# Peptides against a protein of PDB entry 4ASU: the designs that were tried, part 146

Target 1, 270 residues: chain A of PDB entry 4ASU
Amino acid sequence: ATLKDITRRLKSIKNIQKITKSMKMVAAAKYARAERELKPARVYGVGSLALYEKADIKTPEDKKKHLIIGVSSDRGLCGAIHSSVAKQMKSEAANLAAAGKEVKIIGVGDKIRSILHRTHSDQFLVTFKEVGRRPPTFGDASVIALELLNSGYEFDEGSIIFNRFRSVISYKTEEKPIFSLDTISSAESMSIYDDIDADVLRNYQEYSLANIIYYSLKESTTSEQSARMTAMDNASKNASEMIDKLTLTFNRTRQAVITKELIEIISGAA
Target 2, 83 residues: chain B of PDB entry 4ASU
Amino acid sequence: FTFASPTQVFFNSANVRQVDVPTQTGAFGILAAHVPTLQVLRPGLVVVHAEDGTTSKYFVSSGSVTVNADSSVQLLAEEAVTL

## One batch from the design tools (peptide; made by RFdiffusion4, then SolubleMPNN)

Design b2_p17_7_s4 (from b2_p17_7, 5 letters changed)
Fold by OpenDDE base, seed 2:
Order: structure tokens, then C-alpha cells, then sequence
Structure b2_p17_7_s4 (fold): chain B 270 residues (1-270), chain C 83 residues (1-83), chain A 17 residues (1-17)
């Protein structure tokens, strides 16, 4: 490579490093906020799932409709955040299909659709876009819940798949159950709740769905920002190493060029 | 007893004597060993009676309350503020 | 913004080679 080529490459990598460092800082700020907001959201979300954990709700074998909700975002450059969710969605869909279930998919965030569109396009009901630019609110979750409930797809049971935040360096893709109103109302384990008005139960279920979606969004956001921060840090370090290597190459090449020119001058070679 | 909004936790697995909640069907008092039930909140006052005799008041906008067979209670409000 | 991220992804992939 010529000095010009090396210089061009160095300039390019230095620019990339500046961008990755900037993105790291932005991700760090968003992560810090997300982590703070996740603390109460986790208590709230886990609380909303308590009923389904305590009441062992079973779906009858004759019920075949299953909904999978994958939760991520629209934004890339966050390591395996999206692929982890998509991988588990694929696995779950395959298992359900093998069991003779009808599977439909909802994607929260455009990245889910981007990964699964070619193989699962016929199973997608809807994809929610414009996810990840701002912190998710309960209002956002309510909109998603409402859209799902009004979609016309009458599922029996479902799964919401998202990345649960563990630490700044770790997340885990998890699955939580969702149930239709009909499944809950007909479940034997819910018999101890028989004094509940049908309208009350319907409203309760709407809150439950919004609650779990909100929880999943908060977990996903925190995981994503943390992963992006790490990814951008790694990219910056990799760029730094490459800059060092190319700088050494540049210096060696420069000396060689100078030496060659001196020899040519001394020897009279053109 | 767990009482939380999406943005704030008021009680997390706490032991309380009584919780009064505003439900769509009317005022509802949750005591120890209350029968399992599901309710939806209406805008109104939540009153928490602690075991030490202290009483705390909150205003909630909407949400849900769950009383489970194991006597665990989840009060989940969309919005809540301390009074 | 999305286009910018995609461009950056491509550049980062080139750096890994």
C-alpha cells in the first residue's frame, strides 16, 4: 500500500472511531436512564404476571391458535439483541407448528420483521415501528395492547419474547405467557375467582396485557442500550488497535520511501 | 402486598393490615385471608393500613387489583400519587 | 438516522476484515 492509501484508511478509521465513541456515550446516557426506570417497571411487570404464575392456567388441547409477540426495536448496532429474540421466536414457532398449532406473529420493532420476513411472512399479523428512539411509556404499551385486542385474531394463548436485563454486560432472552379472555374465563384454576363480572374480567385482561407489554419494553430497552454501549466500546477499541497498526505501517513505509529517494538521488537514478 | 405504578413502587411484598381500594363496583376493603378476586380500579383514594397502626393515603387513576388464594395482593395503578 | 446506522454497520464490518 502507498502512503496515500494508508493515510486514507487511517482517516477513515479515525472518523469511525469518533462516531463509535459518540454513540457509546449516547447509549450510556440512555442506559443509565433506562436502568433507573426499569426498577419500578420490573416490580410492576412482575406483579402483573403473578396471577398467571399462581393460577396455573391451562389451554385445552383442542385450542390451536397461538400468538407470539417478539419485543425489540428499530435500531441496530446492539450486538445480538435482535437475533436472540428472533432465534427464540423461530424455535417457539417451529415447536408449536410441530404440535399442530396455528401460529401468528407480532413484531414490536422493525428489526424483528427484518429478520423473520422471508421465512415467516405469512405468519405476521402486524409490526410496530418507531420503537427505540425514545423511552417506552405505558401509553405506548397500551396502544400496542389495544391494537392486538382489536386485530381480529382470536388467539387462545400466546408468548411474549423479550430480553430481560441482568447486568450491564448480560441479558437473557425470556418468554412470558399471555392468555385470551376466553382461555382465562374458562380455566379451571380460575374457578376460585368465579365471583368476577365478565366486564371486569375483560377490563382486567386489557390492563394485564398492557402491563406485560410495558414490562417487556422496559426490559428490552435497558438490555438494548447496555448492549449498544458495549458494542460501541468494542468497536472503538478495535478501531484504536487498527489505527495503531496502520500508524506503524505508515511510519515504516515513510522511512522506506525516504530511503529509496535518497538512494535514487545519490545514484542518479530517475 | 405489592402496590406500584409503572414508574413508582409504594409497597413491595409488604405485610399490611388492610387496604381500601376504589373499584368500578364500589369501595373494596382487602383484609387478611380475603377471598380471591380480581377488580378494576376507578379513580379514587387508596388507603393502606399498616400493622403498626399507621395509615397512608394515595390517589390512583386506574388499574387493577388481584387477591390471590395465597393471600398475596397486587395493586397495580396506571398512575398513583402519595397524599 | 436509520440510513446512517446502516452505513455505519457496513463500515464497521469492513473494519473487522
Amino acid sequence: as target 1 above (270 residues)
Amino acid sequence: as target 2 above (83 residues)
Amino acid sequence: ERKEEEELEEKLEELKK
Scores: peptide ipSAE 0.147, ipTM 0.926, DockQ to the pose 0.870
Fold by OpenDDE base, seed 4:
Structure b2_p17_7_s4 (fold): chain B 270 residues (1-270), chain C 83 residues (1-83), chain A 17 residues (1-17)
Amino acid sequence: as target 1 above (270 residues)
Amino acid sequence: as target 2 above (83 residues)
Amino acid sequence: ERKEEEELEEKLEELKK
């Protein structure tokens, strides 16, 4: 490699390092906020899921329509955040198909579409874009919930798949159930709940869906920011190492070039 | 008893004597061993009566309340403020 | 912005090699 080549590469890597360092800091700030906001969101979301856990709602085998909602974002450079969700979605879809279920897919975040759209185009209903630039709000979740409910797809049950935040260095892809109004209303396990007005139940379910989506978004966001922070840190370190190596190579090459030039001058060869 | 909004937790698995909630079907008090039920919140006052006799008041917007068979209660308001 | 991220991803992959 020529000195020019090495210099160009050095400059490029240094620029990359600057970018990754900057992104790390941004991710760190977003992570800190996300983590703070996740605390109440988790209580809220887990509270919403409590009914399903306690009632142990089951979907009859004859019910075949299953909705998979994958939750991530539009933003890359966050390690395996998107691929982990996609992997779980694929696995779930395959399992459901093997069980004779009809599977439809919704992606929250454009990255889900990017990964699954071609292979699962027939199953893909809609993708919600513009996710990840700002912290998700309950309003955002409500919009998603509403659009889902208005999609015209009458699912019996579903799975919302997202990355649950564990720590700054750890997340776990998890699945939580979602149920249609019909499934909930017909569930035998719901019999212990006093006569519930149909309108009340409908409204309740709408809130439940929004709540769960909101929760999933908050978990996903926190996981994503932490993962991005880590990814950018690793990238910065890798860049640093490469810079060091190239710098050494540069110095050696420079010396060699100088020596060659001197010899050529002395010998009259150039 | 869990009482939370998306952004704030007021009670988390707490033991309380009574919670008065405003629902679309009417306000009702949740006491120990209340029958399981699902309700939707209407804008109004939530009053939490603690076991120590302390009473706390909150204003809530919309949301849901769940009373489970195990006496656990989830009060989930879209918005809530302490009064 | 997405394109920028993709470009950066490519650069980062090259860096790993």
Scores: peptide ipSAE 0.141, ipTM 0.927, DockQ to the pose 0.826; fails the geometry check
Fold by OpenDDE base, seed 3:
Structure b2_p17_7_s4 (fold): chain B 270 residues (1-270), chain C 83 residues (1-83), chain A 17 residues (1-17)
Amino acid sequence: as target 1 above (270 residues)
Amino acid sequence: as target 2 above (83 residues)
Amino acid sequence: ERKEEEELEEKLEELKK
């Protein structure tokens, strides 16, 4: 490589390092906020899931329609955040198909579509874009919930797949169930609950869906920002190491060039 | 008893004496060993009666309330403020 | 911004090699 080539590469990597350092700081700030906002969201979301856990809702085997909601974002540079969700979505879809179920997919965040569209385009109902630029709100979750409920797809059971935040260095891709109104209303385990008006139950399920989506978004966001912070830190370190290596190479090459020029001068070579 | 909004937790697995909730079908009090039920909140006042005799009032916009067979209660409001 | 991120992602992948 010529001195010019090395210099160009050095400049490029230095610029990358500046960007990754900046992104790390931004991700750190977003992470701190996300973690604070996750605390109440987790209580809220887990509270919403309590019914399904306690009631042990089961979907009859003769019911064939299954919905998979994958939760991520539009933004990259966050390690395995998106691929982890996509991997579990693919696995779940394959398992359900093998069981003779009809599978439809909703993607929250454009990255899900980007990864799965080629192989699963026929199963996609809708993809929600513009996710991850701003912290998710309950309003955002409500919009997604309403869109799903109004989609006309009459699923029996579903799953929402997202990254649950564990720590600044750890997340886990998890799945939570979602159920249709009909599935809940027909579940034998629900018989212990007092006579519930159909309209009340419908409204309840709407809130439940919104609650679960909101929870998943908050978990996903926190996980993503943490992962991005780590990824950008690693990138910055890698860039630093490469800069050091290239600098050494530059110095060696420069010395060689100088030596060659001196020899040419001394030898009288043109 | 768990009482939370998306942005704030008021009670987390707490023991309370009674919770009065404004539901779409009417206001009712949730006491210990209340029958399992699901309700939707209407805008109104939530009153929490703690075991120590303290009474706290909250205004909620909407949401849901779940009373389970194990006497656990989840009050989940879209918006809630302390009064 | 998306294009910039994609470009950066490509550059970072190259950096890892």
Scores: peptide ipSAE 0.153, ipTM 0.926, DockQ to the pose 0.784
Fold by OpenDDE base, seed 1:
Structure b2_p17_7_s4 (fold): chain B 270 residues (1-270), chain C 83 residues (1-83), chain A 17 residues (1-17)
Amino acid sequence: as target 1 above (270 residues)
Amino acid sequence: as target 2 above (83 residues)
Amino acid sequence: ERKEEEELEEKLEELKK
């Protein structure tokens, strides 16, 4: 490579490094906010899931319709955030299919659709786009829940798959159950709950679904911002290493050129 | 007893004497060893009676309340404010 | 913004080589 080529590449990588550093800072700011907002959201969401844990809701074996909701975003540059969710969705879908279940998929965030479109296009009910540019609100979750409930797809049970935030350096892909109204209403374990009419239960289920979706979005967002921050930091470091390497190459090449010129002068060679 | 909105936690696994909640079927008080139930909140007042005799009042919009067999209670409001 | 991210992803991939 010529000195000019090396210089051009150095300039390009330095520019990339500036961008990744800037993105790191932006991600850090968004992460800080997300983490603060996750605290109450987690209490709220976990509280909503408590019923299903305590009541031990079971789906009859003869029921075959299963819904998978994958939660991520539209935005890239966040490491394995999307692929982790997609991987678990694929695994779950395959297992359910092998068990003779009908599987339908909802994607929250365009990246899920992007990854799974080729192999699972026919299983998608809907994909929610415009996720990840702003912090998710309960209103957003309610919209998703409402659309699901009004979709006409009568699932028996389902799962919501999302990345749970553990720490700034760690997340874990989790799966939480979702149940249809019919499944809940027919569950024997629900008999202990006194004087619940059908309307109350329906409304309760609507809130429950919205709550769980909201919770998953908040966990996902926090995980994503943290992962993006890490990814951009790593990219910046990689760029730095490349700059160092190219700088050494530049120096060596320059020395070689000078040496060659000196030899030509001494030898009288043109 | 857990009482939270999506954005704020008021009580987290607290021990309280009584919680009065506004539900679509009517307002009722949740006391110790209350029977398991599920209810949906209507806009109204929540009153929390602490063991020390203090009371706190809140206004809630919508949401749910769950009383479990183990006496745990989850009050989850879409919006809630301290009064 | 999305296009910019995609472009950056490509550049970063090249950087990894």
Scores: peptide ipSAE 0.129, ipTM 0.917, DockQ to the pose 0.927

Design b2_p17_8_s1 (from b2_p17_8, 11 letters changed)
Fold by OpenDDE base, seed 2:
Structure b2_p17_8_s1 (fold): chain B 270 residues (1-270), chain C 83 residues (1-83), chain A 17 residues (1-17)
Amino acid sequence: as target 1 above (270 residues)
Amino acid sequence: as target 2 above (83 residues)
Amino acid sequence: SHQAALERFRAALEAAL
C-alpha cells in the first residue's frame, strides 16, 4: 500500500472510531434509563404472567392456530439482538408446523420482518414499525395489543419471544405464552376462579395482553441498549487496534521510502 | 400481595391483612385466604391494610386484580398514585 | 431516514474493519 492509501485508511478508521465512541455514549445513556424503567416494568409484567403460571392453562390439542409475536426494534448495530429473536421464532415456527399447527407471525420492530421476510413472508400478519426510537410506553403496548385483538386472526394460543435483560453483558431470549379469550374461558383449571363475568374476563385478557407486550418491550429495550453499548465498545477497540497497526505500517513504509530515496541519491540512479 | 403500575411498584410479594380495591361491582375486599377471582379495576381508591394495623391509600385508574388459590394477589393498575 | 443512515454506517463500518 502507498503512504497515501494508508493515510486515507487511517483517516477513515479514526472517523469511524469517533462515531462508535459517540454511539456508545448515547447507548449508555439510553441503557441507564431503560434499566431504571425496567425494574417496575418487570414486577408489573411478571405479576401479569402469574395467573398463567398458576392456572396451568392448557390449549386443547385439536386447536391449531398459533400466533408468534417477535419483539425487537427497527434499530441496528446491537449485536445479536434481532437474530436471537428471529432464531427462536424460526425454531418455534418449525416445531409448531411439525406438530400440525397453523402459525402466524407478528413482528414488533422492522428488523424481524427484514430477517424473516424471505422465508416466512406468508406467515406474517403485521409488522409494527417505529419501534426503538423512544422508550416504549404502556400506551404503545396497548396499541399493539388492540391491533392484534382487532386483526381478525382468531388464534388459540401464542408465544411472545423477546430478549430478557440479565445484566449489562448478558441477555437471554425468552418465550412467554399468550392465550386467547376462548382458551382461557374453556380451561378446566380456570374453574376455581368462580363468578367471572364474560365481559370481565375479556377486559382482563386485554389488560393481560397489553401487560405482557409492555413487559417484553421493556426487557427488549434494555437488552438492546446494553448490547449496542457493548457492540460499539468492541467496534471502538477494534478500530483502535487497527489504527495502531496502520500507524506502525505507515511509519515503516515512510522509513522505507526515505531509505530508498537516499540510496537512489547516493547511487546516482536518480 | 403485589401492587404495581407499569412505572412504579408499591408492594412486591408483601404480606398484608386486607386490600380494598375498586371494581365494576363496587368495593371488593381481599382478605387472607380469599377465594380465587379475577376482576377489572375501575378508577377509585385502593386501601391496603398492613399486618401492623397501618393503612395506605392509593388512587388507581383501570387495570386488573387477580386472587389466586395460593392466596397470592396481583393488583396491576395502568396508573396509580399514593394519597 | 435514520434507519438508512444507520444501515449506511453499518456497511461503512463493516467495510472499514
Scores: peptide ipSAE 0.015, ipTM 0.852, DockQ to the pose 0.015
Fold by OpenDDE base, seed 3:
Structure b2_p17_8_s1 (fold): chain B 270 residues (1-270), chain C 83 residues (1-83), chain A 17 residues (1-17)
Amino acid sequence: as target 1 above (270 residues)
Amino acid sequence: as target 2 above (83 residues)
Amino acid sequence: SHQAALERFRAALEAAL
């Protein structure tokens, strides 16, 4: 490479390093907020899941329609956040298909569709875009829940797949169940709740779905911002190392050019 | 007894004597060993009676309440404020 | 769009590193 080429590359990498450092700081601020907002969201979301755990709702084996909701965002540069969800979705879809189930997919965030479009395009019902620019609200979750319920796809059981936040250095991709109104209404374990009006149960289920989606969005957001901080820190370090290497190469190349010029002068070939 | 909104926790697995809730089918009191039920909240007053005899009041907008067979209760309001 | 800018940045980062 010429000195000019090395200089151009150095300038480019230095600019990228500046951007990655800035993005790290932005992600840190968003992470701090997300972690604070996750605390009540966990209690709320886990509380909504308590019925399904305590009632041990089971879907009959003859029921074949399964919905997979993958939760991530539109935003890149966050390490394995999107790929981890997509990997779990692929695994789940394959297992369900092998069991003779019909599988449909919903993507929350454009990155899910971006990863799965080529292999699973026919299974996608809808992809929600404009995810991750602002912190998710319960209103956002309600919109997603409503759109799902109005999609016309009559699933029996589903799963919501998202990254659960563990710590600033760790997340885990997890799955939580979602059930259709019909599945809940027909569950034998729900017999102890028999005095429930059908309209009440429908409305309850709408809240439950919104609650679970909200919870998943909060977990996902916190995990994403944490992972982005780490990714941007790593990118900044890698850029620094590359700058150092290129600087050494530049200096060596410069010395070689000078040496060549001196030899040409001494030899009279200049 | 768990009582939370998306943004705030009021009670987390607490022991309480009674909770009065406003539901679409009417207001009812949840006592120890209440029969299992599912209800949806209407806008109104929630009253929590603690074991020590203290009473706390909250206004809720909407949401759900679950009473389980194990006597656990989840009160999940979309919006809630302390009064 | 913000997304387009982010994708351009990602592509540039991947090409540079």
Scores: peptide ipSAE 0.019, ipTM 0.853, DockQ to the pose 0.015
Fold by OpenDDE base, seed 1:
Structure b2_p17_8_s1 (fold): chain B 270 residues (1-270), chain C 83 residues (1-83), chain A 17 residues (1-17)
Amino acid sequence: as target 1 above (270 residues)
Amino acid sequence: as target 2 above (83 residues)
Amino acid sequence: SHQAALERFRAALEAAL
C-alpha cells in the first residue's frame, strides 16, 4: 500500500472510532435511564404475570392458533440482541408448526421483520416500526396491545419473546405466555376465582396484555442499550488496535521510501 | 401485597392487614385469606392498612387487582399518586 | 441535533459494515 492509501485508511478508521465512542456515550446515558426505569416496570410486569404462573393456565391440545410476539427495536449495532430474539422466534415457530399449530407473528421493531421476512413473511400479522428512538411508554404498549386485539386473529395462546436484562454485560432471551380471553375464561384452574363478570375479565385481560408488552419493552430496551454500549466499546477498541497497526505500517513504509531515495542518490541513478 | 404503577412501586411483596380498592363493580376490602378474585380498577381511592396500624392513601386511575389462592395480591394501576 | 447526527453516522457505519 502507498503512504497515501495508508493515510486515507487511518483517517477513515479514526473517524469511525470517534463515531463509536460517541455512540458508546449515548448508549451509556440511555442505559442508565433504562435501568432506573426498569426497576418499577419489572415489579409491575412480573405482577401482571403472577396470575398465569399461579393459575397454571393450560391450553387444550385441540386449540391450534398460536401468536408469537417478538420484541426488539429498529436500531442496530447492539450485538446479538435482534438475532437472539429472531432465533428463538424461528425455533418456536418451527416447533409449533411441527405440532400442527397455526402460527402468526407480530414484530415489535423493524429488525424482527428484517431478519424474518424471507422465511416467515406469510406469518406476519403486523410489524411495529419506530421502536427504540425514545424510551417505551405504557401508552406505546397500550397501542400495541390494542392493535393485536383488533388484528382479527383469534389466537388461543401465544408467547412474547424478548431479552430480559440480567446485568450490564448479560441478557437472556426469554419467553412469556399470553392467553386469549377465551382460553382464560375456559381454563379449569380459573374456577377457584370468584364469579368474575365477563366485561371485567375482558378489561382485565386487556390490561394484562398491555402490562406484559410494557414489561417486555422495558426489559428489551435495557438489554439493548447495555449491549450497544458494549458493542461500541469493542468497536472503539478494535479501531484503536487497527490504528496502531496501520501507524506502524505507515512508519515502516515511510522508512522504506526514504531508504529507496537514498539508494537512488548514492547510485547516481537520477 | 404488591402495589405498583409502570413507573413507581409502592409495595413489593409486603405484608399488610387490609387494602381497600375502588373497582368498577364497587369498592371492597381485601383482608387476609380473601377468596381469589380478579377486578378492574376505577379511578378512586386506595387505602392500605399496614400491620403496624399505619394507613396510607393513594389515588389511582385505571388498572387491575388480583387476589390469588395463596393470599398474594397484585394491585397494578396505570397511574397512582400518594395522598 | 447531536442525536440526529449520530443517527446519520450510524446509518453510514451500518452501510459500510
Scores: peptide ipSAE 0.017, ipTM 0.854, DockQ to the pose 0.017; fails the geometry check
Fold by OpenDDE base, seed 5:
Structure b2_p17_8_s1 (fold): chain B 270 residues (1-270), chain C 83 residues (1-83), chain A 17 residues (1-17)
Amino acid sequence: as target 1 above (270 residues)
Amino acid sequence: as target 2 above (83 residues)
Amino acid sequence: SHQAALERFRAALEAAL
């Protein structure tokens, strides 16, 4: 490589390092906020899931329509966040298909669609875009819940797949069940609950779905911002190491050029 | 007894004497060993009676109430404020 | 778009590193 080529590469990597450092700081600020907002959101979301765990709602085996909701975002540069969700979605879809179920997919965030569109395009119902630019709100979750309920796909049971936050260095891809109104209303285990009006149950289910989506978005966002912070830190370190290596190469190449020029002068080959 | 909004937790697995809730079917009091039920909140006043005799008041917008067979209660409001 | 800028950045980062 010429001195000019090394200089150009050094300039490029230094600029990238500045960007990755800036992105790390932005991700750190978003992570700190997301972690604070996750605390109440987890209590709220886990509280909503408590019914389904305690009522032991079972979907009859003859019911075949299954919905998979993958939760991530539109934004890259966050390590394995999107691929982890997509991998779990693929595994779940394959298991359900092997069990003779009909599988449809919803992507929350464009990255799910970008990973799965080639292999699962016919199974996609909808992709929710514009996810991850701002922190998710309960309003955002309610919009997603409403669009899902109005999608016209009459699923019996579903799975919401998202990254649960563990720590700044750890997340786990998890699955939670979602049930249709018909599945809940027909569940034998619901008989222990006092006479529930059909309109009350419908409204309750709408809130439950919004609550679970909200919870999943908050877990996903916290995991994503943490993973992005780590990814940008690693990128910044890798850029630093490359800058150091190229700087050494530049200095050696410069010395070699000077030595060559001196030899040419001394030898009269110039 | 758990009482939370998406942004704030008021009670987390707490023992309380009674919770008065505004529901679409009417206001009712949840006591110990209340029958399992599902209700939807209407805008109104929630009153929590603690075991120590203290009473706390909250205004809620909408949401859900779950009373389970194990006597656990989840009061999940979209918005809630202390009064 | 912000996403297009991120993809260009990602591609540039992957090419440079």
Scores: peptide ipSAE 0.010, ipTM 0.851, DockQ to the pose 0.015

